# Peptides against a protein of PDB entry 3T7K: the designs that were tried, part 22

Target 1, 248 residues: chain A of PDB entry 3T7K
Amino acid sequence: KAEKILARFNELPNYDLKAVCTGCFHDGFNEVDIEILNQLGIKIFDNIKETDKLNCIFAPKILRTEKFLKSLSFEPLKFALKPEFIIDLLKQIHSKKDKLSQININLFDYEINGINESIISKTKLPTKVFERANIRCINLVNDIPGGVDTIGSVLKAHGIEKINVLRSKKCTFEDIIPNDVSKQENGGIFKYVLIVTKASQVKKFTKLINDRDKNETILIVEWNWCVESIFHLNVDFTSKKNVLYQKK

## One batch from the design tools (peptide; aimed at target 1 G23 H26 R64 T65)

Design b2_p15_3_s3 (made by RFdiffusion4, then SolubleMPNN; from b2_p15_3, 5 letters changed)
Fold by OpenDDE base, seed 1:
Order: structure tokens, then sequence, then C-alpha cells
Structure b2_p15_3_s3 (fold): chain B 248 residues (1-248), chain A 15 residues (1-15)
């Protein structure tokens, strides 16, 4: 029983982690280890639910998985940790050799490379990354790799309120929705935001919009534009990276 | 607990 194993320690840390795993621990944990982790204040969930108030992600590195991308929307994300944290922790606990009075594993030693305090601090902001970028409604092509549901779910986690799926081959101008953000006088709002996969789509949508709604602002980006924005928890409108078309 | 990863079940989203 986990209690017997842990009884040898005088004090147990409470890590207070509510975590999901990505890119690791696909086989899960045995019942004893789950119980051990629970007693240490580490609860691992299979799926992301907002109600669980998740605050941690386990991953070997920065990944473009749904879970990893969504973890950056946690409120806040307290820790992004390598799986070695759990491995070393369990190893220490199961070790019979030394009467260890204390578990000496520091969370900060297991931080995922590239997820620094600057990123973590941004997860404490009251707004999501796309929300603060004044992107509320987007158009998404139906042939996007990864699927509109998965991509849409990630985008929604990061503050996109409405995702309009465009049938790229059959869509007309009337199918394109505007980014309905209250006209803040301070500029920088794109009326039309589109995520596309092909150059042909750029040509099509730019033509449709420019022919019917002249002089409007347009932002057409690749999925990677969204990913980079998520990874940095910041939208850089000065960057042309992954921007296919921009009309201010 | 194995740090095993099955990309088929937990894929990285494509570029």
Amino acid sequence: as target 1 above (248 residues)
Amino acid sequence: ADSSWDPSKDPELPD
C-alpha cells in the first residue's frame, strides 16, 4: 500500500499539481504509484477539463500536441515539467537503500526547456492570447490538417469565441464572417481573419473579400502563426512569419 | 511508469 511506502518519510511534500501528460506516460501509472502521487499532491488527469482547474503539464519538451497547446491556456499554468520529475520521485520513494527522512526533489529542476517564467507569468493574465490580440471570430478552412475540431478546440481555449469553418472549394464571400470586435479607435483590428493551408486559398479569399468589401483589413495566416502565438502567449503583428496575406 | 510516447494517440498537430 502507498501508505506503507510513504510511512518511512517524516514529512511529505505537497506539490499541489493537477496535471495532464503529453508525449509521455502513455501507459499510465500503476495503482500504487497513482496513490503515492496523490498523497504527494500530484493528480494526473487523462483529459483536459476546465472544471479540473489544471495547473501543470508533463512533457519531455515543447510539443505541438493538443494537450500541450491547451496547457498554455491554464489559469494559471504553474508548472511545465519534464516526466523525469515523476520518474525520479517514484524512484526515490521506492528506493529501499536509505532511510530518507525527506523527499528532496525540486520542481524547478525539471522545467521544460523553453517554458520560462515569462511564459508562465502570461498565463496569469486575465485575458487569453487571442482575446488580447482582438481576435474573436476567425475563419478556418475545412481541409486543415489536424481537423477543424481539434484546431478549433485549441483556438477556443486561447480566446477565440467563434470559429467559422469554410468549405474552401465552395465558399462565397457571404460565408466569410467578420471579426466582430467593437471598433476600438486605437486601430490594429483585422476585420477578416482566416487560417488557411494553401496559396490558392489566399488568392481566393483575398479576391472574394476585396471584390465585395473594399478597403477592409484582412489577416490570412497559417496554423503555425497560431501555434507560435500560443507558444509565446503573444501575438506579434510585426512579424511576417507564417502570415500569408495582410492588409491593414 | 514509462516515459513512453505513442504519437498515434497523442499526435503533434501538423504544420
Scores: peptide ipSAE 0.641, ipTM 0.949, DockQ to the pose 0.876
OpenDDE base, seeds 2, 3, 4, 5: peptide ipSAE 0.637, 0.638, 0.638, 0.638; ipTM 0.949, 0.949, 0.949, 0.949

Design b2_p15_3_s4 (made by RFdiffusion4, then SolubleMPNN; from b2_p15_3, 4 letters changed)
Fold by OpenDDE base, seed 2:
Structure b2_p15_3_s4 (fold): chain B 248 residues (1-248), chain A 15 residues (1-15)
Amino acid sequence: as target 1 above (248 residues)
Amino acid sequence: ANSEWDPSVDPELPD
């Protein structure tokens, strides 16, 4: 059926998209439309797997979903597109009235607002955002909203190698792991990096660290610090936004 | 194909 529908076009574009969807197309696509999209070089996956070499995300806007956040770690993210791309494409293809010999849909017309070429270009870098920031090992409190598994998965996608989950009520200094990175000459390295949810945790962890390992560098942030870093694909250490405690 | 955001199906991570 898809072949018959597409036969009216003399030339078919190959968009070469391997995509996931977030915040849209929750009902999926019918079999015919999936086949049409596949013939146009658009393959949509249900989940993110590294082996799929995903290069595209469909979303109506910037979202704080797991998929959206992880999409910014694609190598590269070629396109971040509004779902209207697919809608308009399928509409044109199914249209019997259009004497169009060609599909005239330009990907660049459907960019998600706020995901610009500057962001896209950073996904071509050989390193991940937290890797560039010299953050390799972090401590994460177990009571983080969204869950340690989801949050951890996002962080790992962006270059965090080790996530240590802290049981906030029972943890001791020995439970806190250092950020084991080689000293680069020109980069601020924090020995202890923690993501926390409460002011009481800040007090606890700062005390534990300062009592046992004096004069070490500490960075304690909220989850939003990570999110902002991901959305910008850059860690801004000059910003105090979402930073709860910093000792250089 | 619905292009609308449905947080029940695809939730945003909380603050």
Scores: peptide ipSAE 0.544, ipTM 0.909, DockQ to the pose 0.869
OpenDDE base, seeds 1, 3, 4, 5: peptide ipSAE 0.543, 0.541, 0.543, 0.541; ipTM 0.908, 0.908, 0.908, 0.908

Design b2_p15_4 (made by RFdiffusion4)
Pose (drawn by RFdiffusion4):
Structure b2_p15_4 (pose): chain A 234 residues (1-94, 102-181, 189-248), chain P 15 residues (1-15)
Amino acid sequence: KAEKILARFNELPNYDLKAVCTGCFHDGFNEVDIEILNQLGIKIFDNIKETDKLNCIFAPKILRTEKFLKSLSFEPLKFALKPEFIIDLLKQIHQININLFDYEINGINESIISKTKLPTKVFERANIRCINLVNDIPGGVDTIGSVLKAHGIEKINVLRSKKCTFEDIIPNDVIFKYVLIVTKASQVKKFTKLINDRDKNETILIVEWNWCVESIFHLNVDFTSKKNVLYQKK
Amino acid sequence: EEEEKLEEELNEIPE
């Protein structure tokens, strides 16, 4: 059936996209539209799996979704495209000349896309390997944790902030000895006291979640930035 | 339904 629609075309382009959508196309399209996209070398997965080697993201803009943040750890991310690409493409299908250049997500330029080819992840480059994360983090630890691990963090230690003792805190073994992601000023006081009491001479970095988000959007951890840094001892 | 899904998705990781 989709072949009949496509039988009208002398030649079909191979867009070669393995993509997820975020902020768009939350189910699929109709079955015809889907089979057409595959015939054009466009495959859209429901969720991100490391072994599908996704290279594309469809999104109306830069978004803070788990999918958009994870798309910045594709190996490599080749295309970050507005949904209008698929829309214009299917409109024409129903010769094919829709291109991959008229549909960039504004704010995601080549300099950032290119960093996804780097042989390291953003937090791996920053020597942030093992972190502690408060259990009350907005988004929940499972998701935030998955995003941070997709960006080079190997160990996520979750702290029940009200209950945890110093012994629960894991060092950042790879440089900050202790890295914590927190929500409340009430947590900064408790953690700096605990660590200062028990490991006075060591280094600490305490940041908000937004510090990690900014680092991902830039694919760089800027240690000279005070934005979203709640406490540091270096 | 599509608008609800979009609202839920955007509210998953707030600032």

Design b2_p15_4_s1 (made by RFdiffusion4, then SolubleMPNN; from b2_p15_4, 6 letters changed)
Fold by OpenDDE base, seed 4:
Structure b2_p15_4_s1 (fold): chain B 248 residues (1-248), chain A 15 residues (1-15)
Amino acid sequence: as target 1 above (248 residues)
Amino acid sequence: SDLKKLEEELNKLPE
C-alpha cells in the first residue's frame, strides 16, 4: 500500500531521521504511514536506546520530558522538529492532487523554537555536558519528583556516571559519595554534588558534610539546575539560579 | 500509559 501511494512521486527524499516523539503522536502511526515514513528515511522509535543511533526528536516545543532531555544527549542531535513536519508530510503524500511530482517539505521550517544551531552544535562535542563540568558522581535525594530512576537516567545520558540515591531522613555522612574527578587546574570541581528538593535537606547535608569533611567543596542544586544545564548543554557555574548551596 | 503520565509529571515541574 505504501509503495502504491509513493509511486506517484518521481523522487523520494531521504530525510535520514531516527527519531523519538514526546508530547505528540501518543497514538502512534498506522502501518501504512510507518511504512511511508520508513521509505522516506524516517524511523520512529518508541524508546531511546543508544544502539539505535537516534538523531532526531519530535516535540511541539521544548519539554522537560525524559525523552526530550535525553535527546539533547544524542550524538549528534541533528534535528529537533515539530510534529507538524510529519503531519504535513503525510498530508502531502496522501493528497489525491496529482500535481505533486515532488515532496516539498523542508526540515528547517519545522525546528522547535529555542533549539538553535548553537545547541545542535554542542551535541557534536565528544563529551557530555556534565562530563565537561567535571560532575561524574552525584547524590540524589529519593523524594525527587519524577523519580530517581527517570532523573537518574537523564543524568546518566548526560555524562553522570554514578548516581547515589540518598534516603533523606535516614542518611548519614557515610552515605554521601564524593564526586571523584581528577582535580583539573581550571577550577569548578566540587567534591560533593547533591540534587535536593527541600531546604531542610540543604541544612542536613551541609551540616553532615561540614562536620565530617571540613573545607571541602559542596554544590547543592535543584533539579532545575540540571535541566537548565541540559537545555543549554553547558553548566554555568557563575549562575546562582537553582543553586541552593555552594561552597568553593 | 505509565510513561505518558511520567512525562506529564516531569513537565509539571517548576521551571
Scores: peptide ipSAE 0.025, ipTM 0.647, DockQ to the pose 0.351
OpenDDE base, seeds 1, 2, 3, 5: peptide ipSAE 0.024, 0.024, 0.024, 0.025; ipTM 0.633, 0.640, 0.640, 0.642

Design b2_p15_4_s2 (made by RFdiffusion4, then SolubleMPNN; from b2_p15_4, 4 letters changed)
Fold by OpenDDE base, seed 1:
Structure b2_p15_4_s2 (fold): chain B 248 residues (1-248), chain A 15 residues (1-15)
Amino acid sequence: as target 1 above (248 residues)
Amino acid sequence: KEEEKLKEELNKLPE
């Protein structure tokens, strides 16, 4: 069926997209349209798997969804596109009126606002954002909104190797893991990195650490600190935004 | 629906 529909075109583009969708196409695509997209080099996946070598995200705008945040860890993310790309493409293909010998849809016209070439270029780097920031091991409180599994999965996609979940009410100093980074490159390494949800947790963890491991470096942040770092694909240690406690 | 719910949860600010 798809071949018959596409037979009217003399030349078909190969977009070479391996994509996931977020905030759009909740009902998926019909069998004919998915076949059409496949023939145009557009493959849409339901979930993110490393083996699929995903290079594209479809979303109406920048979102804080798991899929969107993880898409910025693609190697590389080639395109972040609005769903209108697919809509307009399929509309043109199904159009009976257009004696178009060619599909005239430019990917660059459908870029998600705020995902620019500077962001895309950083996805070509051999390292992940938190890896570049010398953050390998973190402590995450168990009452984090969104759940430790989802948050942890996003953080791991961006270079966090070890996530230690802290039971905030019951944890002791011995439950807190250090950020085990051996190479002090020119950037400040924090021995203890924690993501917390409440001011009371800041007070608790700062006391526990300072009482038992004096003069060590501590970074306590909100989830939004991680999100901002992901959206910029850069950790700005000069910014106090979303930093709850910092000891250098 | 699940993704929207997840989005809302991920957007929650610390109290």
Scores: peptide ipSAE 0.025, ipTM 0.636, DockQ to the pose 0.233
OpenDDE base, seeds 2, 3, 4, 5: peptide ipSAE 0.025, 0.024, 0.024, 0.025; ipTM 0.643, 0.633, 0.634, 0.654; seed 5 fails the geometry check

Design b2_p15_4_s3 (made by RFdiffusion4, then SolubleMPNN; from b2_p15_4, 4 letters changed)
Fold by OpenDDE base, seed 3:
Structure b2_p15_4_s3 (fold): chain B 248 residues (1-248), chain A 15 residues (1-15)
Amino acid sequence: as target 1 above (248 residues)
Amino acid sequence: KEKEKLEKELNELPE
């Protein structure tokens, strides 16, 4: 059926998209439309797997979903597109207007607002955003909204190697892991990096660390600090936004 | 196809 529908076109584009969707296409696609998309070099996956070499995200806007946040870790992310790309493409293909010799849909017309060439270019870097920021090991409180597994998965996708989950009520200083990175001359390396949810946790962890390791560097942030860093594919250590405690 | 479970945005506060 897809072949018959596409036979009216003299030339078919090859978009070369390996994509996931977030915040759109919850009902999926019918078999014919999937076949059509496949013939146009568009493959949509249900889940993110590194083996699939995903290069595209479909979303209506910048979202804080696991899929969207992880898409910024693709190597590279080639396109971040609005779902209207697929909608308009399929509409054009299913149109019975005899005169269409070519599919006239340009990917660049469907870019997600806020995901510009500068962001896309950073996905071509050999390092991940937190790796570039010298954040290898973090402490994550167990009461983080979204759950430690989901949050941890996003953070790992962006270069954090080790996530230590802290039981905020029961943890001691010995439960806090250091960020094991070599001292670099030009980079603010924090020995202790923590993601917390509450001001009480800031007070607790700052006390625990300062009482036992008084001269060490500490970075305590909220989840939004991570999100902003991901959305920009850059950690801005000059900004105090979403930083709850910082000791250099 | 089974309706994909709505993905939640990862916000600072539980929604």
Scores: peptide ipSAE 0.287, ipTM 0.743, DockQ to the pose 0.341
OpenDDE base, seeds 1, 2, 4, 5: peptide ipSAE 0.283, 0.286, 0.125, 0.276; ipTM 0.736, 0.741, 0.744, 0.736

Design b2_p15_4_s4 (made by RFdiffusion4, then SolubleMPNN; from b2_p15_4, 5 letters changed)
Fold by OpenDDE base, seed 1:
Structure b2_p15_4_s4 (fold): chain B 248 residues (1-248), chain A 15 residues (1-15)
Amino acid sequence: as target 1 above (248 residues)
Amino acid sequence: DEEEKLKEELNKLPL
């Protein structure tokens, strides 16, 4: 069926997209449209797997969804596109009125607002955002909104190797893991990195660490600090935004 | 300005 629909075009583009969707296409696509998209080099996957070598995301705008946040870890993310790309493409292909010899849809017309070439270029870097920031091991409170598994999965996609889940009410100093990074001479490496949800946790962890390790470096942040770092593909250590406690 | 607006919007978005 797809071949018969596409037979009216003299040449078919190859978009070379391996994509996931978020905030759009909840009902998926019919079998014919999937086959049409496949013939145009567009493959849509339900879930993110490293083996699929995903290079594209479809979303109406920038979102804080797991899929969107993880898409910025693609190697590289080639395109972040609005769903209107697929909609307009399929409309043009199904149109009986247009004696179109060629598909006339440009990917660049459908870029998600706020995902610019500066962001895309950083996805070509051989390192992840938190890896570049010398954040390898973090402490995550167990009461984090979204859950430790989802948050942890996003953080791991962005170069955090070890996530230690802290039971906020019961944890002691011995439960807090250090950020085990080799002291490179030139970087403000934080020995303790913590993601917390409330001021009482800041007070608790700051006390526990300072009572035992008086001279150690500490970074305590909100989840939004991680989100901003992901969306910029850069950690700004000069910003105090979403930083709850810092000791250099 | 536009970057700050984007940052503000991102902070308001649900997970």
Scores: peptide ipSAE 0.034, ipTM 0.686, DockQ to the pose 0.129
OpenDDE base, seeds 2, 3, 4, 5: peptide ipSAE 0.022, 0.021, 0.023, 0.025; ipTM 0.626, 0.625, 0.624, 0.638; seed 2 fails the geometry check

Design b2_p15_5 (made by RFdiffusion4)
Pose (drawn by RFdiffusion4):
Structure b2_p15_5 (pose): chain A 234 residues (1-94, 102-181, 189-248), chain P 15 residues (1-15)
Amino acid sequence: KAEKILARFNELPNYDLKAVCTGCFHDGFNEVDIEILNQLGIKIFDNIKETDKLNCIFAPKILRTEKFLKSLSFEPLKFALKPEFIIDLLKQIHQININLFDYEINGINESIISKTKLPTKVFERANIRCINLVNDIPGGVDTIGSVLKAHGIEKINVLRSKKCTFEDIIPNDVIFKYVLIVTKASQVKKFTKLINDRDKNETILIVEWNWCVESIFHLNVDFTSKKNVLYQKK
Amino acid sequence: FNHEWDPSIDPELPS
């Protein structure tokens, strides 16, 4: 059936996209539209799996979704495209000349896309390997944890902030000895006291979740930035 | 199909 629709074309382009959509196409398309996209070398997965080697993201804009943040750890991310690409493409299908350049997500330029080719992840480059994360983090630890691990963090230690003792805190073994992601000022006080009591001479970095988000959007951890840094001892 | 973003289905991660 989709072949009939495509039989009217002399030649079909191979867009070679392995993509997820975020902020768009929350189920699929109709079955015809889907089979057409595959015939054009466009495959859209429901969720991100490391072994599918996704290279594309469809999104209306830069978004803070798990999918958008994780797309910045594709190996490599080749295309970050507005949904209008698929829309214009299917409109024409129903010769093919829709291109991959008229549909960039504004704010995601080549300089950033290119960093996804780097042989390191953003937090790996920053020597942030093992972190502690408060259990009350907005988005929940499983998701935030998945995003951070997708960006080079190997160990996520979750702290029940009200209950945890110093012994529960894991060092950042790879440089900050202790890295914590927190929600409340009430947590900054408790953790600096605990660590300062037990490991006075060591280094500490305490940041908000937004610090990690900014680092991912820039694919760079800027240690000279005070934005979203709640406490540091270096 | 629909391409409009629905945060109830696909929300942003909060700050």

Design b2_p15_5_s1 (made by RFdiffusion4, then SolubleMPNN; from b2_p15_5 with H3S S15D)
Fold by OpenDDE base, seed 1:
Structure b2_p15_5_s1 (fold): chain B 248 residues (1-248), chain A 15 residues (1-15)
Amino acid sequence: as target 1 above (248 residues)
Amino acid sequence: FNSEWDPSIDPELPD
């Protein structure tokens, strides 16, 4: 069926997209449309797997979904596109009236607002955002909204190697792990990095660390600090936004 | 094709 539909076109584009969808296409695609998309070099996956070498995300806008956040870790993310790309593409293909010999849809016309070339270019870097920031080991409170598994998965996708989950009410200093990064000579490595949800946790952890490991560097942030870092694919250590405590 | 965002199906991670 798909071949018959596509036979009217003299030349078919190859978009070379391996994509996931977030915030759109919840009902999926019918078999014919999947085959059409496949013939156009568009493969849509249900879930993110590293082995699939995904390079595209479909979303109506920038979202804070697991898929969207992880898409910024693709190697590289080639395209972040609005769902209208697929919609318009399929409409043109199924149109009986259009004696179009060619599909005239440009990917660049469907870019998600706010995902610019600067962001896309950073996904070509050999390192992940937190790796570049010298954050490899973090402490995460167990009561974080969204859950430690989801949050942890996003963080790992972006270069955090070890996530230590802290039981905020019962934890001691010995439960807190250091950010084991070889001291680069030239600066800014935080020995302790923590993601917390409450001001009381800031007070607790700062006390525990300062009492037992005096004069060490500490970074305590909210989840939003991580999100902003991901959206920009850059950690701005000059910004105090979403930083709850910092000791250099 | 439903192109609308449904946070109940694909939720955003909370602030």
Scores: peptide ipSAE 0.327, ipTM 0.861, DockQ to the pose 0.875
OpenDDE base, seeds 2, 3, 4, 5: peptide ipSAE 0.129, 0.274, 0.032, 0.041; ipTM 0.715, 0.710, 0.673, 0.668

Design b2_p15_5_s2 (made by RFdiffusion4, then SolubleMPNN; from b2_p15_5 with F1M H3T S15A)
Fold by OpenDDE base, seed 4:
Structure b2_p15_5_s2 (fold): chain B 248 residues (1-248), chain A 15 residues (1-15)
Amino acid sequence: as target 1 above (248 residues)
Amino acid sequence: MNTEWDPSIDPELPA
């Protein structure tokens, strides 16, 4: 059926998109539309797998969903597009107006607001955002909203190698892992990096670390610090936004 | 095809 529908076009574009959707197309696509999209070089996946070499995200706007956050770790993220791209594309293809010899839809007209070329270009870097920031091992409190698995998965996608989950009420200093990164000459490496949810946790962990490892560098942030870092594909250590405690 | 953001189906990770 898709072949018959597409036969009216003299030339079909190959968009070369391997995409996931977030905040849109919850009901998926019918079989014919999937086949049409596939013939146009658009493959939509239900979930993110590294083996699929995903290069595109469909979303109505910047979202804090797992899929959206992980899409910024694609190698590279080629396009971040509004769902209207697919809608308009399928609408044009299903149009019975015989006069369309070509599909006239430009990907660049459907870019998600706020995902600019600067962000896209950073996804082409050989390193991940937290890797560039010299953050390899982090401590994550077990009571984090969204769950340690989901948050941990996002962080790992962005270059965190080790996530130590802390039982906030029962943890001791020995449970806190150091960020084992070789000192770069000009970059302040934090020995202890923690993501916490409560002010009481800040007090607890700062005390535990300072009492046992007095002169070490500490970074305690909220989840939003990570999210903002991901959205910008840059860690700004000069910003105090979402930083709960910092000791250099 | 729902193009609207539905946080009940595809939730944002909370702050």
Scores: peptide ipSAE 0.555, ipTM 0.922, DockQ to the pose 0.875
OpenDDE base, seeds 1, 2, 3, 5: peptide ipSAE 0.553, 0.554, 0.554, 0.554; ipTM 0.922, 0.922, 0.921, 0.922

Design b2_p15_5_s3 (made by RFdiffusion4, then SolubleMPNN; from b2_p15_5, 4 letters changed)
Fold by OpenDDE base, seed 5:
Structure b2_p15_5_s3 (fold): chain B 248 residues (1-248), chain A 15 residues (1-15)
Amino acid sequence: as target 1 above (248 residues)
Amino acid sequence: MNFEWDPSVDPELPE
């Protein structure tokens, strides 16, 4: 069926998209449309896997979804596109009225607002955002909204190698892991990095660390600190936004 | 293909 539909076109574009969708196409695509998209070099995946070498995200706007946040870790993210790209493309293909010899849909016309070339260019860097920030090992409280698995998965996609989950009520100093990174000359390495949800946790963890490991560097942040870092693909250590405690 | 945005299927992570 797809071949018959596409036979009216003399030349088919190859968009070379390996994509996931977020905030759109929750019902998926019918078999014919999937085949059409495949013939146009558009492959849509249900989940993010590194082996698939994903290079595209479809979303109506910038979202704080797991998929969207992870898409910024693609190597590279080539395109961040509105779902209207697919809609208009399929409409054109299924149109009986258009004696179109060619498909005339330019993917650049469907860029997600706010995902600029600066962001896209950073996805071509050989390192991940938290890797560049010398954050390798973090402590994450177990009561984080969204769940430790989802949050942890996003953080890992962006270069955090080890996530230590802290049980907020029973946590001791011995449960807190150091950020084990080699001292690079040019960047302040925080020995302890923690993502917390409550002011009480800040008080607890700062006390535990300061009582046992005096004069060490500590960074305690909210989840939003991570999100902002991901959206910018840069960690700004000069910003106090979403930083709950910092000791240099 | 009708585009209906349903954020409930792939929710935004909370603040």
Scores: peptide ipSAE 0.543, ipTM 0.913, DockQ to the pose 0.739
OpenDDE base, seeds 1, 2, 3, 4: peptide ipSAE 0.542, 0.541, 0.540, 0.542; ipTM 0.913, 0.913, 0.912, 0.914; seed 1 fails the geometry check

Design b2_p15_5_s4 (made by RFdiffusion4, then SolubleMPNN; from b2_p15_5, 4 letters changed)
Fold by OpenDDE base, seed 2:
Structure b2_p15_5_s4 (fold): chain B 248 residues (1-248), chain A 15 residues (1-15)
Amino acid sequence: as target 1 above (248 residues)
Amino acid sequence: MNFEWDPSVDPELPA
């Protein structure tokens, strides 16, 4: 069926998209439309796997979903597109009235607001955002909303190598892991990096660390600090936004 | 043709 539908076009574009969807297309696509999209070089996956070499995300806007956050770790993310791209494309293809001998839909017309070329360009960098920030090992409280597995998975996609989960009520100093990064000459490295949810945790962890490892550098942040860093593909250490405690 | 979104299946992570 798809071949017959596409036969009316003299030339078919190859969009070369390997994509996931978030915040759209919950019900998926019918078999014919999937086949049409495949013929146009658009392959949609249900889940993110590194082996699939994903390069595209479909979403109506910037979202704080696991898929959206992870899409910014693609190597590279070539396109972040609104679902209207697919909708308009399929409409044009299924249209019997259009005397159009060619599919004339430009990907650049469907960019997600706020994902600009600057963001896309950063996904071409050889390093991940937290790797560039010298954050490789972090401590994560076990009571984080969204769950340690999901949050941890997002963080790992963006260059965190080790995630230590802290049992907030029972943890001791010995349970806190250092951020084991070799001193680079020009960058402030925090020995202890923690993601916490409440002020009582800040008080607890600062006391534990300062009592046992005096004068070490500490960074305690909210999850939103990580999200903002991901959305910008840059860690801004000059910003106090979402930073709960910092000792340089 | 409209797209549908079910936040229960694809939720935004909480702040």
Scores: peptide ipSAE 0.547, ipTM 0.912, DockQ to the pose 0.734
OpenDDE base, seeds 1, 3, 4, 5: peptide ipSAE 0.545, 0.546, 0.546, 0.547; ipTM 0.912, 0.911, 0.910, 0.913; seed 1 fails the geometry check

Design b2_p15_6 (made by RFdiffusion4)
Pose (drawn by RFdiffusion4):
Structure b2_p15_6 (pose): chain A 234 residues (1-94, 102-181, 189-248), chain P 15 residues (1-15)
Amino acid sequence: KAEKILARFNELPNYDLKAVCTGCFHDGFNEVDIEILNQLGIKIFDNIKETDKLNCIFAPKILRTEKFLKSLSFEPLKFALKPEFIIDLLKQIHQININLFDYEINGINESIISKTKLPTKVFERANIRCINLVNDIPGGVDTIGSVLKAHGIEKINVLRSKKCTFEDIIPNDVIFKYVLIVTKASQVKKFTKLINDRDKNETILIVEWNWCVESIFHLNVDFTSKKNVLYQKK
Amino acid sequence: FNPEWNEDIDPELPS
């Protein structure tokens, strides 16, 4: 059936996209539209799996979704495209000349896309390997944790902020000895006291979740930035 | 299909 639609074409391009959509196409398309995309070398997965080697993301703009943040750890991310690409493509299909250059997500330039080829992850480059994360983090620890691990963090230690003792705090073994992601000023006080009491001479970095988000969008941890840094002892 | 973003399905991660 889709072949009949495509039989009218002399030649079909191979776009070679393995993509997820975020902020768009929340189910699929109709079955014909789907089979057409595969015939054009465009495959859209429901969720991100490391072994599918996704290289593309469809999104209307830069988004804070788990999918968009994770797409910045594709190996490599080759295309970040507005949904209008698929729209214009299917409109024409229903010769093919829709191109991969007229549909960039504004704000995601080549300099950032290219950093996904780097042989390191953003937090791996920053020597942030093991972190503590408060249990009450917005988005929940499972998701935030998955995003941070996709960006080079190996150990996520979750702290029940009200209950945790110093012994529950894991060092950042790879440089900050202790790295914590927190929500409340009430947590900054408790943690700096606990660590200062028990490990006075060591280094600490306490940041908000937004610090990690900015680092991912830039694919760089800027240690000279005070933005979203709640406490640091270096 | 619908290309419009539905935040009840795909919300942004909060600050």

